# Designs tried in a protein design run: peptides against a protein of PDB entry 7Z53. Part 14

Target 1, 150 residues: chain A of PDB entry 7Z53
Amino acid sequence: PRIKNQADCIPFFRSCPACPGSNITIRNQINALTSFVDASMVYGSEEPLARNLRNMSNQLGLLAVNQRFQDNGRALLPFDNLHDDPCLLTNRSARIPCFLAGDTRSSEMPELTSMHTLLLREHNRLATELKSLNPRWDGERLYQEARKIV

## One batch from the design tools (peptide; made by RFdiffusion4, then SolubleMPNN)

Design b1_p10_3_s1 (from b1_p10_3, 4 letters changed)
Fold by OpenDDE base, seed 3:
Structure b1_p10_3_s1 (fold): chain B 150 residues (1-150), chain A 10 residues (1-10)
Amino acid sequence: as target 1 above (150 residues)
Amino acid sequence: SLSPLVPIPP
């Protein structure tokens, strides 16, 4: 290395570049994601949030669903429990709180709400199918395996 | 992945 004083250096690691051609002006990143859909917004990236998004009342590996409303029998996202709920404050007449999801923006954009809802349903569908195929799996195994498929 | 959609032996 050209820098002789390594004691004053803080190690910083960059992702590997993609080198498709001779164009050195634009540095592309290698996509290391195994799935096209990053479902971290559904499951949460932090453990406390991830636990709150799960149905812990049984060993079925399910995500929590709304306890007040359904869409023609299909699941909706659970409500969050916020002291100063911005959704309640925005439209006091509607009295609908914000949804709880891995992405806090789930109630801000209808597109996100819909996507989260669909992926919630898909996870629970997969977990249910996995339970049928593997009856001895506990809730943790079912949840993790369904998460991997999504 | 489609692999977990089949029965997995214990």
Scores: peptide ipSAE 0.011, ipTM 0.489, DockQ to the pose 0.084
Fold by OpenDDE base, seed 5:
Structure b1_p10_3_s1 (fold): chain B 150 residues (1-150), chain A 10 residues (1-10)
Amino acid sequence: as target 1 above (150 residues)
Amino acid sequence: SLSPLVPIPP
């Protein structure tokens, strides 16, 4: 390497260049992204939160779902358990708590709520299919493999 | 997300 002192370096790479034909005015890049959607915030970046987002009542590797409500039979995000729940204060008549998600903004932005909900459903779908394909896998393996596929 | 899924060897 050109830089010998690698102790001060952070691993970083650039996408490969792609210059088709004789057109040198536009430098295209080969897409190096590994996923279409970043699901990191769906699972939570902190271990305590990540555990709270999982369904630990079985060995199916599922994410936790709402226990009070469904959307036409489909899963919704689980509720959080906050002492001073701001969502309850926004509409006191509705009495709907904040959602528990990897992103705390999930209850504030409908776009995030929708995305987290969809990816929750997809994870649980994948985990269910993986269980069918690999019946001997435990909940941890199912969860991790589904997470990798999402 | 990938589909369809296939069995993974144990």
Scores: peptide ipSAE 0.015, ipTM 0.477, DockQ to the pose 0.082
Fold by OpenDDE base, seed 2:
Structure b1_p10_3_s1 (fold): chain B 150 residues (1-150), chain A 10 residues (1-10)
Amino acid sequence: as target 1 above (150 residues)
Amino acid sequence: SLSPLVPIPP
């Protein structure tokens, strides 16, 4: 799904949030979109990472979402669990860890985080729709089919 | 900052 509120900003590394409504963000997102052709930035290229990016608590084929915060009721990327989290050190008052994504650079570039967030939401939307259309599909099939559509 | 973000209700 599309981000409807252009005033929404996502916190990033170096205390610079990504604001989808900014001209800079829009232009940078277009450039970054080319890197998501295979969606490996969202899903991860390695199996251990891919599993960590999934919601394994159910058979809905969903990607994991942030368990602490939402953006106006909409999903955000989950936080990573780093021993030495650099994101926490940039803006100590914000207490925002690095986001977990298929690419470790996600939290370093606000535009990437925004795009990852959009694609996360789209995947979960697709998986949900596929579940309604195919109630007998298990989580693995839902995940893979949604991944193919994204 | 978390200005546009809200905690997920329990």
Scores: peptide ipSAE 0.080, ipTM 0.727, DockQ to the pose 0.022
Fold by OpenDDE base, seed 4:
Structure b1_p10_3_s1 (fold): chain B 150 residues (1-150), chain A 10 residues (1-10)
Amino acid sequence: as target 1 above (150 residues)
Amino acid sequence: SLSPLVPIPP
């Protein structure tokens, strides 16, 4: 073997292949996602972050929105509360913190910011409609069901 | 629109 020290190796794992039976010459992986869009970057992949991204002040299953700014009445991503906020340090006069999102890069790439914003709005829209359809659902149910639909 | 959706029991 060309690599002599296993400590120098980075372990990689292959996903399970799709079921054989078609004349597919290309190895396909099984898609375990039930949604078309992987919104893990919107909701956060870790539970502490996921909780911080939610509006916990009510039982509406909503994601948290910016409390200082809106875009023509539409929601923006909430601000993070970082001790050393790089966004605040970048432009001291603007005093605009970084956004809080499932992906820490949300404030670094405008494209990502936009996508997160759109999906935030869509989630909250879905949760609102689900509440209307299912008034007895609690905030957790609304949040989870909306998350599945996104 | 969520018009295709119907109420689902909890």
Scores: peptide ipSAE 0.010, ipTM 0.443, DockQ to the pose 0.069

Design b1_p10_3_s2 (from b1_p10_3, 5 letters changed)
Fold by OpenDDE base, seed 4:
Formats: C-alpha cells, structure tokens, sequence
Structure b1_p10_3_s2 (fold): chain B 150 residues (1-150), chain A 10 residues (1-10)
C-alpha cells in the first residue's frame, strides 16, 4: 500500500449500490433522499435551531411564522431574537430585526429569503393538509411527515 | 458582506 500511515487516511464509505446483481455497467448508488429538494437549510441542521424554528404552541406540526407581518395574508419568516441584531443596527430607524431561518444567511440574500419563505409556506400547507387527512397524528408526526414531503 | 434585508411592512 502506498499510504504507510493510517493516521493520514481519511475514511470514506461507499453507498449501497442500486440494483445489485444487474448487468449495469455503471455503478449507481441508492439515493436515500426521499424528497426532491434538500430542505435541510429550511429546517435547520442543528436540533436546537430546528426546535426554535417550529411552532410549539400547538400540535399542528407547523413551522413558526412572523407574528408582526404577513404578505397579503401569507406567512413570512419569524424574526430572530439576537442580542446584537445586525439588521437592527443596519437601519436604526426601521427597527426591523433579522429573520430566523435554518440558514443564518437568510436575511442577507433575497433569493435565500424568498426560498425559505416559500418552503415555510409549503411546509405549513402540507402539515395542515396532513392534519386534515390524519386527524390522530400529533404535532411531531405532522412535522416530520411534512418535512419528508418537502 | 451583504447588508441584512429589512422586511417591508404591509
């Protein structure tokens, strides 16, 4: 072996092959993602953030929405509660804080803000519909199932 | 860095 010191190695693992035993010349991997869009940045990759992004006041499995503003009746991202909020400091007269999202950059890039807003709305729509279809589901299940569909 | 966005009030 060319690499003498195992400590210098970075471990890599292969995903499971798709269709094992087939005559496929190109090795394909199984895609474990069930959704078309990786919405990890919408939901937050860290559990504390993910919890903070949820509406925990009910068992509807919803993401938190802005409590001060709406866009023609549609939800906006909730505001964060930062000690030194850069959005408040940017325009002191406006007194509008930064958005809270899975990606901290959501208040910096309009494209990202828009995408997060859309996916927030879609999640809440899905959760609402799932509740209608499955009235016995609790908020955790509604949240998780909606997240999988997004 | 980009300036933070300010939400437009209704």
Amino acid sequence: as target 1 above (150 residues)
Amino acid sequence: SMSPLVPIPP
Scores: peptide ipSAE 0.031, ipTM 0.602, DockQ to the pose 0.019
Fold by OpenDDE base, seed 5:
Structure b1_p10_3_s2 (fold): chain B 150 residues (1-150), chain A 10 residues (1-10)
Amino acid sequence: as target 1 above (150 residues)
Amino acid sequence: SMSPLVPIPP
């Protein structure tokens, strides 16, 4: 490497250049995207939160789902357990708590709620399929492998 | 997310 002191460096790369033909006026890039959806916030960046987002009642590697409600038989985000739950205060008649998610804004923005819900369902789908394909995998292995695939 | 899934060796 040109820079010998790598202790001060952060791994960073640029997409490969592509100049088709003799037309040098347009420089295209070869995409190096690993995914089109960043699911990092679905799982939580903090370990205590990440653990709370998991279903720890079994060894299926699943994320926790709502225990009170479903959407036409499909999973919804689990509820949080807040002392002063602001979601309960927004609509006192509905009595719906805030969702527990990797992003605290999931209860504030419907777009985030939807995305987290879909990725929750996809994770659990993948974990279920992985369990079927690899019956001897424990919950940790299933969770981690499903997380990597999402 | 990737699909379809295949068996992964232990």
Scores: peptide ipSAE 0.012, ipTM 0.492, DockQ to the pose 0.082
Fold by OpenDDE base, seed 1:
Structure b1_p10_3_s2 (fold): chain B 150 residues (1-150), chain A 10 residues (1-10)
Amino acid sequence: as target 1 above (150 residues)
Amino acid sequence: SMSPLVPIPP
């Protein structure tokens, strides 16, 4: 890279160009990413928030799930406990509060809500499997190991 | 990257 001081930079790279076949006039891109999940939106970037996102009622290392609603038996994000909940104020007839997630945008963008929900389910699935494989692991170990896998 | 289907050492 041309920049000498990279400490102030966010690591970012472009995909490699590719011109398959004999036609080199059209520049395509190689998909270099197989999978990468920034799970900071799921777990929170601050410890108080991270703790609030966990199910602390047991030693299963699970994230908290919605206690009022499910999606055909599948978990949904828990609700937040905001005093002045903007979601309640926006649609008073629905009486649905904002979701609690690692990102405050979880209730602003349905796309993010869906992603948060999927990753919540995946974490809890992983934690459950890890508990089965490692029965002596406590909730903290299960939570951290599942978090690393996600 | 790690498989959850394989036991992990305590």
Scores: peptide ipSAE 0.012, ipTM 0.477, DockQ to the pose 0.089
Fold by OpenDDE base, seed 3:
Parts: structure tokens; C-alpha cells; sequence
Structure b1_p10_3_s2 (fold): chain B 150 residues (1-150), chain A 10 residues (1-10)
């Protein structure tokens, strides 16, 4: 390597570029995931968070939903349990905690909140359908299969 | 590939 002092180097890895056509101004990247959408923002990238995002009260493979509020019967994201909840601190009149999601920014950007909510609903829909098709599947199988589809 | 929206053996 041209740089001899590797101890001072911060490793940075870049995904392989996809070079479509003659357009050299736009650099696309090859998706290494099995799905087109990286749903890590929904499911969490760390195991403890991923577990907290799941409904562990049954074997239906569902993601956890809000226990206080619904949108005309449809699910909303569950609330987080933060001691110093920034959502509560920034707007004391609303008294609405931050949402729990795979992306911590879910309560900061309305676009993310909406996207997470939709994907939550889609996962639970898929898990429910998979349960109907495969009644012998346990919650883990249902969760994983639904996750792969999303 | 097998469709995930059909019954799959456990």
C-alpha cells in the first residue's frame, strides 16, 4: 500500500458501483440485499432493538404496534420508553412520546414516520397472510418470511 | 423461484 502508516487510517468500505449506460455523472450502486428495499430501518439493525420491535405476546410473527392509539383501526408505531424523551421535551403540550422504530429518526421526520407506519402495516399484513397459508409456522418463521418479502 | 405467497412446507 502507498500509505505505510496504516494505524492512522480509518477503514472505509464502499459498495461496488453499477455503471449503467454512458451516463458517467450518476453513480449507482449494486444492491447486495435480496430485497430491493433495505428494510433495516423498520426491523432494526441490532438484535436487541429488533426484538423490541416485535410483538412477543403471540406466535404470529408480528411487529409491535401502538397500544394507545390507532388510525381508524389501523396500526401505528409503538412508543419508545425513553427517560429523557426528546419528543416529550420539545412539545410538552402534545405529550406524545417518540416512536420506536429501527431508525431513531422515525419521530423527527414525518416522511419517515409515515413510511415506517406503512411498512409496519405491510409486514403485519404479510405475516397474517402467511399464517393463513401456513398455519403450522411459528412466530419466528412468520416474522422472518414476512421480513424477507418486505 | 418459489412464490412466498403460496403455501410453503414448514
Amino acid sequence: as target 1 above (150 residues)
Amino acid sequence: SMSPLVPIPP
Scores: peptide ipSAE 0.011, ipTM 0.483, DockQ to the pose 0.081

Design b1_p10_3_s3 (from b1_p10_3, 3 letters changed)
Fold by OpenDDE base, seed 3:
Structure b1_p10_3_s3 (fold): chain B 150 residues (1-150), chain A 10 residues (1-10)
Amino acid sequence: as target 1 above (150 residues)
Amino acid sequence: MLLPLRPIPP
């Protein structure tokens, strides 16, 4: 077997079933994501998550960034605050929590983490530039206009 | 619950 350590289980939860109409015998999952291309991987599909992804400490329209780590002065994804954090469970030595993004899979692959980090950086760049061009815009308008461009 | 696209007022 390629996997030598069989003691570390990846916690995997089966999606909730959609309530089928009376004639559907096939178990489908509930769609928890937006059905259109809206960068929901960056901004989330639900209002509580979208709020947690925002920097609410100011009126700059920025996304929240990591407070512990930076990449050569560049922002990283914030950590999530999960009760049963799968990143802490799978790598107990590193003690690095999962990243908070609009998609919960942001920590499953380094490539996804990198893409979410790039899009977070781009949003914050755009919001900063939009603030420079439009000094009278509030944090909500800056966030929404940056989100439309991304 | 889909976030309604709030129309940004002009």
Scores: peptide ipSAE 0.009, ipTM 0.298, DockQ to the pose 0.114
Fold by OpenDDE base, seed 1:
Structure b1_p10_3_s3 (fold): chain B 150 residues (1-150), chain A 10 residues (1-10)
Amino acid sequence: as target 1 above (150 residues)
Amino acid sequence: MLLPLRPIPP
């Protein structure tokens, strides 16, 4: 946001306009979501986001996980790297960034965060089991087969 | 760009 004093402000971003031509009578937003039932809340709707959600450090087909925190040894959602992170701006004492997921709303409510965390854990479980069953599969195949099951 | 499931080659 262009606001310099963010002390008491929650940063809201207005949806980007779809500009279908010069004679726009009604401002529509761009649709940023897939039209498919493809678990895009876990995997993202766009390739750059989908890459950021993946663990690219190995060929295990895993999603990226939190590097700072775990829940009793279980994975949590990775943190996002937002310049104007609304979670950091609203809760300065906790200093916890927003979570990165396929849906940007993953940090809006604990129930939503929990569902995204569950599906991330399930993907990583499936990719691990698929690797055990298919030792010759690469990380792309493992990721896509786990994604197809979720 | 929509991210469809990529067909896995056989």
Scores: peptide ipSAE 0.011, ipTM 0.292, DockQ to the pose 0.131
Fold by OpenDDE base, seed 5:
Order: sequence, then structure tokens, then C-alpha cells
Structure b1_p10_3_s3 (fold): chain B 150 residues (1-150), chain A 10 residues (1-10)
Amino acid sequence: as target 1 above (150 residues)
Amino acid sequence: MLLPLRPIPP
């Protein structure tokens, strides 16, 4: 359903309506997220988002990290590049964009931001360790094996 | 102690 009243509803979609074939009039729900416990909050549920979350500048299989800020040399979530960034609209003084993560809610609560940051750090730790153990692995294999462990 | 991921054969 398109939420028409944005005053009373958070526009968060976990399921899509499905009409199964020619004789079933029952509207079912398909999960709009990944069907597996696959850390989709870190990696996204869609290939375009998953690519944007990756550090494509090298073959280390790393996730993208913040280029402006660090926590004592530790990675933070990258900023998103939204045309109408709600974080910029809500806090015009700080001028901090929303964070890019696999879950769009990464900027709604500090606790979520912290958890996404932790899991991003863990992925990058794992990918780095896997590269040390397997010098011949490419960035795709490193990313997928780190993703499988997370 | 990371368990060695066995390759799944094709």
C-alpha cells in the first residue's frame, strides 16, 4: 500500500503484496527483504545498494567507510548521497547527511547506527584477515566469504 | 579458532 498519510505512518516496507497465479484470489505477502538471516542490514537486500555499500576502489572485499569522520582511527558508516536527504532537512545546523547502510533506518536511532557501524567494522576486519590467510583471493571472494561469516 | 570453510564442490 502506498502510505498517503505521512503524519501517522513511518514509510518502512518489509513486505510486498503478491497475487499467486490464475485461481488464487488470496492476496499474499512476499518478503521485500532477503528471505535469509544474511545480515541484509549490513549488505542490503538489492544489488544496486549492495554495490554502493562496497569499497570498489580496491580488491580487498571491504565495505565503504566514512571519508570525513573516524572514531579514533576506526571506521564509521559512509554518508548516503540522497537528493532530498532527510537528515540534512531535519538538522540544518549540523549539516550531517544520513548514513548509508543495508537498512535505511541506520540514521533513525543512535543504537541502530552503532550496530551497523559495529557490523561494518567486523566485515572489514574479517575481509582483511581472510586476505592475509588467502592472498590469492580476489575482492569478490573476500567480500562474499566475509559476508557469509557475518 | 576459525573453522576452515570447506569448498562446496560445484
Scores: peptide ipSAE 0.006, ipTM 0.356, DockQ to the pose 0.066
Fold by OpenDDE base, seed 2:
Parts: sequence; C-alpha cells; structure tokens
Structure b1_p10_3_s3 (fold): chain B 150 residues (1-150), chain A 10 residues (1-10)
Amino acid sequence: as target 1 above (150 residues)
Amino acid sequence: MLLPLRPIPP
C-alpha cells in the first residue's frame, strides 16, 4: 500500500477483476450477488452465508441476533467472525467486530448498519407472527415465507 | 462458481 501508517486508515480491498478474454481494455469486476430481487443484502447470495445469518438453535425461522449487545431490548446485527476483521483495525479501543449481514458493507457506515438492523428486526417480527398464525409450520417454512415478504 | 440461493419454492 502507498500509505505505510495503517493506524489512521480504513482498509479497503479492490474487487476481483473479471477477465473476459484477450481484449481487456476496461477492468470489470466479478458480480458475486444474485441477479434477482431476493433481499440478498439481508439473506446473502450464498448458502454458507445464509446459514450463518440464521438462528439455527431453534425451529422459529429467525435470523441470528447479537448476543452481546441490545438496543433497549431490541435485536442488533450479529458480529461477524472474520480472521482479519477491518472493524477491529479501525477502532482498536472499542474492539467491536464488523456486523454479519447478507451485504458485507453492513459495517461501512451507520446508515447501512441501521437499515440492515431494521430489516433483520422485520424478518424476525414476520417469522414470529407467521409462527403464531401457523403453529404447525417448521423453521424452514417460517424463514422462507418471512424472506418472501421482506 | 457461486451457487445461487435456492429459489423460494412456490
């Protein structure tokens, strides 16, 4: 990197280049997102990420929530478990990891974090209401029906 | 090759 002092910098990495054949005049990036409107910012675009975003401790179809912090009893986004967490590098005193969401940019600014938190709360509200209305539904059906509404 | 999330079954 051109900047040698990493203490005062947010680490940003370049997206992987798409290499369409021999005539690379323009650096395109690889699209890693789903091509359809599926709330992938909440649920992820890949099955491993989607599984990590779910509360797998029960059959309520809920998204995972923060286990360390709450906002007046309201859920917050879970923390990610990154090997080289950029949020831990930015504020070493607070020792707050990046938030886990379907979009990796969920921790880039407070406004994104807030929107992802609201959508997580809404999913969990919907899944809870759907469970009340349909007591016989399993956690997979509750999750997918809540995801379809969001 | 990223497998897209399974479509929500109808």
Scores: peptide ipSAE 0.000, ipTM 0.260, DockQ to the pose 0.149

Design b1_p10_3_s4 (from b1_p10_3 with P1M L8I)
Fold by OpenDDE base, seed 4:
Structure b1_p10_3_s4 (fold): chain B 150 residues (1-150), chain A 10 residues (1-10)
Amino acid sequence: as target 1 above (150 residues)
Amino acid sequence: MLLPLEPIPP
């Protein structure tokens, strides 16, 4: 082997290839997330996460928002409930948990946090407008129709 | 990390 000391190795696993179609010469990885651009960064790619991202206290189809902080009266991302929250571990004095979003990286960079926050606000705006236009729609329909627009 | 600055009033 080119590397003699295994301690110098960083474990790096290559993703499984997608099945090649008859004319695919390029090795693509299998997509283990959502099959299309569906704002999974906002809604999550897994049902348990998607449920945690929703405001389940009502039938308005809204995403969950921060309960401690706002930005000039505007919603922020909810906090996550991580056992070993890296945001709490890195800055123990601030005591600000990581944000919960469909993308686990939502707290890594302010730019990501901002984009997730904007998309959350847009979803909630859309769901609210859809409720106004369609008073008989339930929370699931409102959520799904807002999600289709986002 | 973006720090929230505005507490929601009780």
Scores: peptide ipSAE 0.143, ipTM 0.753, DockQ to the pose 0.020
Fold by OpenDDE base, seed 5:
Structure b1_p10_3_s4 (fold): chain B 150 residues (1-150), chain A 10 residues (1-10)
Amino acid sequence: as target 1 above (150 residues)
Amino acid sequence: MLLPLEPIPP
């Protein structure tokens, strides 16, 4: 760390700067997320994560849901399958794993968990409605069209 | 890289 005295200063590091190859003097940050407002908090920014977030057991275009818990028959976020799950390490009594979402912070705050749960429910609602309207659509098209609406 | 939303041609 550049700051050696941690008693008087909280070390807060900004992201690394992007080095533009052009004469642009604007210091951009390296973006690790998608470049679009594409609900990447729901769908992830990377293809492996996006696949893990999907219900691949059928052709309904749905997101994966919790298999252990429901809220009065309503879907909850699926659990992640982390080797060193921080939620299991921090709360050893409850033995509740972290939630899997497009944003890794989905388990850090109840408000984030709630928002991710809401958007997952909305995607699954939309995909279900789109399937009713378009019976011939496959699961990929249903997922992508629901994702465009969210 | 998530596929860009290409506009559906009319």
Scores: peptide ipSAE 0.013, ipTM 0.338, DockQ to the pose 0.138
Fold by OpenDDE base, seed 3:
Structure b1_p10_3_s4 (fold): chain B 150 residues (1-150), chain A 10 residues (1-10)
Amino acid sequence: as target 1 above (150 residues)
Amino acid sequence: MLLPLEPIPP
């Protein structure tokens, strides 16, 4: 193995097989992503994840943001709450969890993290402007209309 | 521009 430190195991799960409805000897994977161009990398492909990505504390239609850190007053991605967080396992001294985004790879590289952060900021900007233009819209409508623009 | 009236399902 390329990893010399075997004390820190990164949990790695093989994707589930699609149900073989036929004598297909080839193991296909279940597609866990939406088939639509719907910015699922920002919003998630599953309802539980999509709910966790939202700021449910108000009716502003915002995505959840980091509660510990900001970049010069600008929002950062929220932290995930993984049982076996690979970011905590790989860097125990920093104690920085992985970021929560619609794509589970949001913490794989800084460039990907930056793109997810940008799109989160853009959603929250759009939802804020839509609220200003439409004061009577609820948080669900604001979120969905911002999501349609992104 | 009226965006489609239906929420994008999660």
Scores: peptide ipSAE 0.000, ipTM 0.264, DockQ to the pose 0.124
Fold by OpenDDE base, seed 1:
Structure b1_p10_3_s4 (fold): chain B 150 residues (1-150), chain A 10 residues (1-10)
Amino acid sequence: as target 1 above (150 residues)
Amino acid sequence: MLLPLEPIPP
């Protein structure tokens, strides 16, 4: 095993199998993503997640951003609120939760985290510019139009 | 994780 410390349990859940009652000898997992190329890694594939990813405190159509940390004045991904947060469990000294994104793997590696952060920043930039161009648009329209561009 | 994280000033 790559992990030498085996004293701590890591919550690692196996994906649900597709069609467990079939005579199929090869176990396939259920595809839980949208069937479209729709940036669901940013916006989520399910309505509850999509809502949690949004800044619902205003009518600006923005995605939620980190409230504790920034990157040279630039937004970071919000933290997730997992009961058994694997980031908190893996590094107890840092006490930094996993990031929340449309893809649960956003915290798996820095490259994914950076891409999700860039796309979040781009959405918020687009929504801000769309608001300046269209002052009469509400937060839902701003969010959806920014999402269509991303 | 991209470190260091800069705290947001109060």
Scores: peptide ipSAE 0.147, ipTM 0.737, DockQ to the pose 0.020

Design b1_p10_4_s1 (from b1_p10_4, 7 letters changed)
Fold by OpenDDE base, seed 2:
Structure b1_p10_4_s1 (fold): chain B 150 residues (1-150), chain A 10 residues (1-10)
Amino acid sequence: as target 1 above (150 residues)
Amino acid sequence: MTVVNPYIPL
């Protein structure tokens, strides 16, 4: 195991229980995700999260990218701004926060991080190409049309 | 919780 300090805990949180009336024999979880295929793993299921995932500094319809790190000039996922960031607790030496994505599990394993990074890059590529093809489109339309393609 | 509906026509 990579964890050398057995006193360090990995924080695991239980999902909120659904309480369907008086006959709770099985603990079900509340679904907090959209029920349809909408790439909510990229864009989030809630408006506040969706806004935080966007680059709001311009009208290009882009997703937010990492401001500290790049992969050979290519965009990475932005960092989250969690009060109690679990990624900072697991690797105190690297001091790398969790990544912000539509799915909170984006930092759970490198494979998920990689897929979310690819989809973020693809959205930003699509939004850029759509802007080139449609110079009169605003940032909201560019974002939504790129989101429909993804 | 406001669900982001991607199908709201602009």
Scores: peptide ipSAE 0.000, ipTM 0.228, DockQ to the pose 0.046
Fold by OpenDDE base, seed 1:
Structure b1_p10_4_s1 (fold): chain B 150 residues (1-150), chain A 10 residues (1-10)
Amino acid sequence: as target 1 above (150 residues)
Amino acid sequence: MTVVNPYIPL
């Protein structure tokens, strides 16, 4: 947002308009979601997001996990890297960024965060088991096969 | 570019 004083403001971004032509009678938004039932809430609907959600440091086909926090040794969602992070703006005392997931709403409610966390854990479990069963598979194949199962 | 599941035919 162009607002300089964000102390008491929650940043809301209006959906990007679809501009199909010069004679637009009704403002529609761009559809940013996949048309498939493919767990896009976990994996994202766009390639740049999907890459950011992956652990690219190895060939294990894993999703990226939180580097600062764990839940009893279990993975949490990674933090997003938003310039105007609404979680940081709304809760200055906790200083916890919003979570990065395939759905940008992953931090709106704890139940949603929990479901995204569960599915991330399940993907990483599946990718790990698939690697054990198929030692010769590369990280891309492991990721895609785990994604197919989820 | 939409991330499509490669196992679903386009």
Scores: peptide ipSAE 0.000, ipTM 0.212, DockQ to the pose 0.044
Fold by OpenDDE base, seed 4:
Structure b1_p10_4_s1 (fold): chain B 150 residues (1-150), chain A 10 residues (1-10)
Amino acid sequence: as target 1 above (150 residues)
Amino acid sequence: MTVVNPYIPL
């Protein structure tokens, strides 16, 4: 049934079509993210975000971790530095920011937060082990090799 | 977007 009241409609814009090759009859959307499975939910799809997700204080190839909180000595996702942080708006008394991850939805539900936290921990574990095995590797190589494994 | 911060006690 067509909705009779247009005020009850949520505007939903259709993604731009990918250019069909000469024989593709199926309308696909343009991929505006990464072109392959690269754990972009952990690392981001753009270089500025990827840089912000990294621990730049050392050459260990680690992702940034929370500086205020830990889970029984285990790393948590770092906080974001959003101008209009929706987490700060929701609970002004707690003043706990949203999490920074490669996916902006990292704070949307606990399950997503948990998965991003797990993958961040795994990257940092891998980078640490790779550093132990390869003491001469720099932070960029450690990060990229850990990223390839994740 | 409902943001659930796991550090806020229920």
Scores: peptide ipSAE 0.000, ipTM 0.315, DockQ to the pose 0.035
Fold by OpenDDE base, seed 3:
Structure b1_p10_4_s1 (fold): chain B 150 residues (1-150), chain A 10 residues (1-10)
Amino acid sequence: as target 1 above (150 residues)
Amino acid sequence: MTVVNPYIPL
């Protein structure tokens, strides 16, 4: 096995059941994601998460970025602020929290982290270019127009 | 290897 440490457990919670009508005996989970292909992996499926993913310090329509680390001057995903952060639990020596993205799985594999990072960078690039082209647009319009392009 | 269907919300 590639994992040498088997003592650290990843906390895993079973999804809440959907309330089926009286004739459905099969337990289905609640769908917590948007049903449309809307880049919800970048922007979240819920308003509170979508707000936390945004840079609210200015009116540039940007997504939030990592404040501790950069990749050769390029933005990385911000860290999450989880009470029981599985990334901190599984790698206590590195003390690196999980990444905050629209999809909670953004830290489960490097490929997902890379894709979320790429899409975050692309959103911020688009919002910056849209601001240059449209100086009078506010941060909400910039965010939504960048989101439509992504 | 549980292939978590990426379209099933965890």
Scores: peptide ipSAE 0.000, ipTM 0.280, DockQ to the pose 0.034

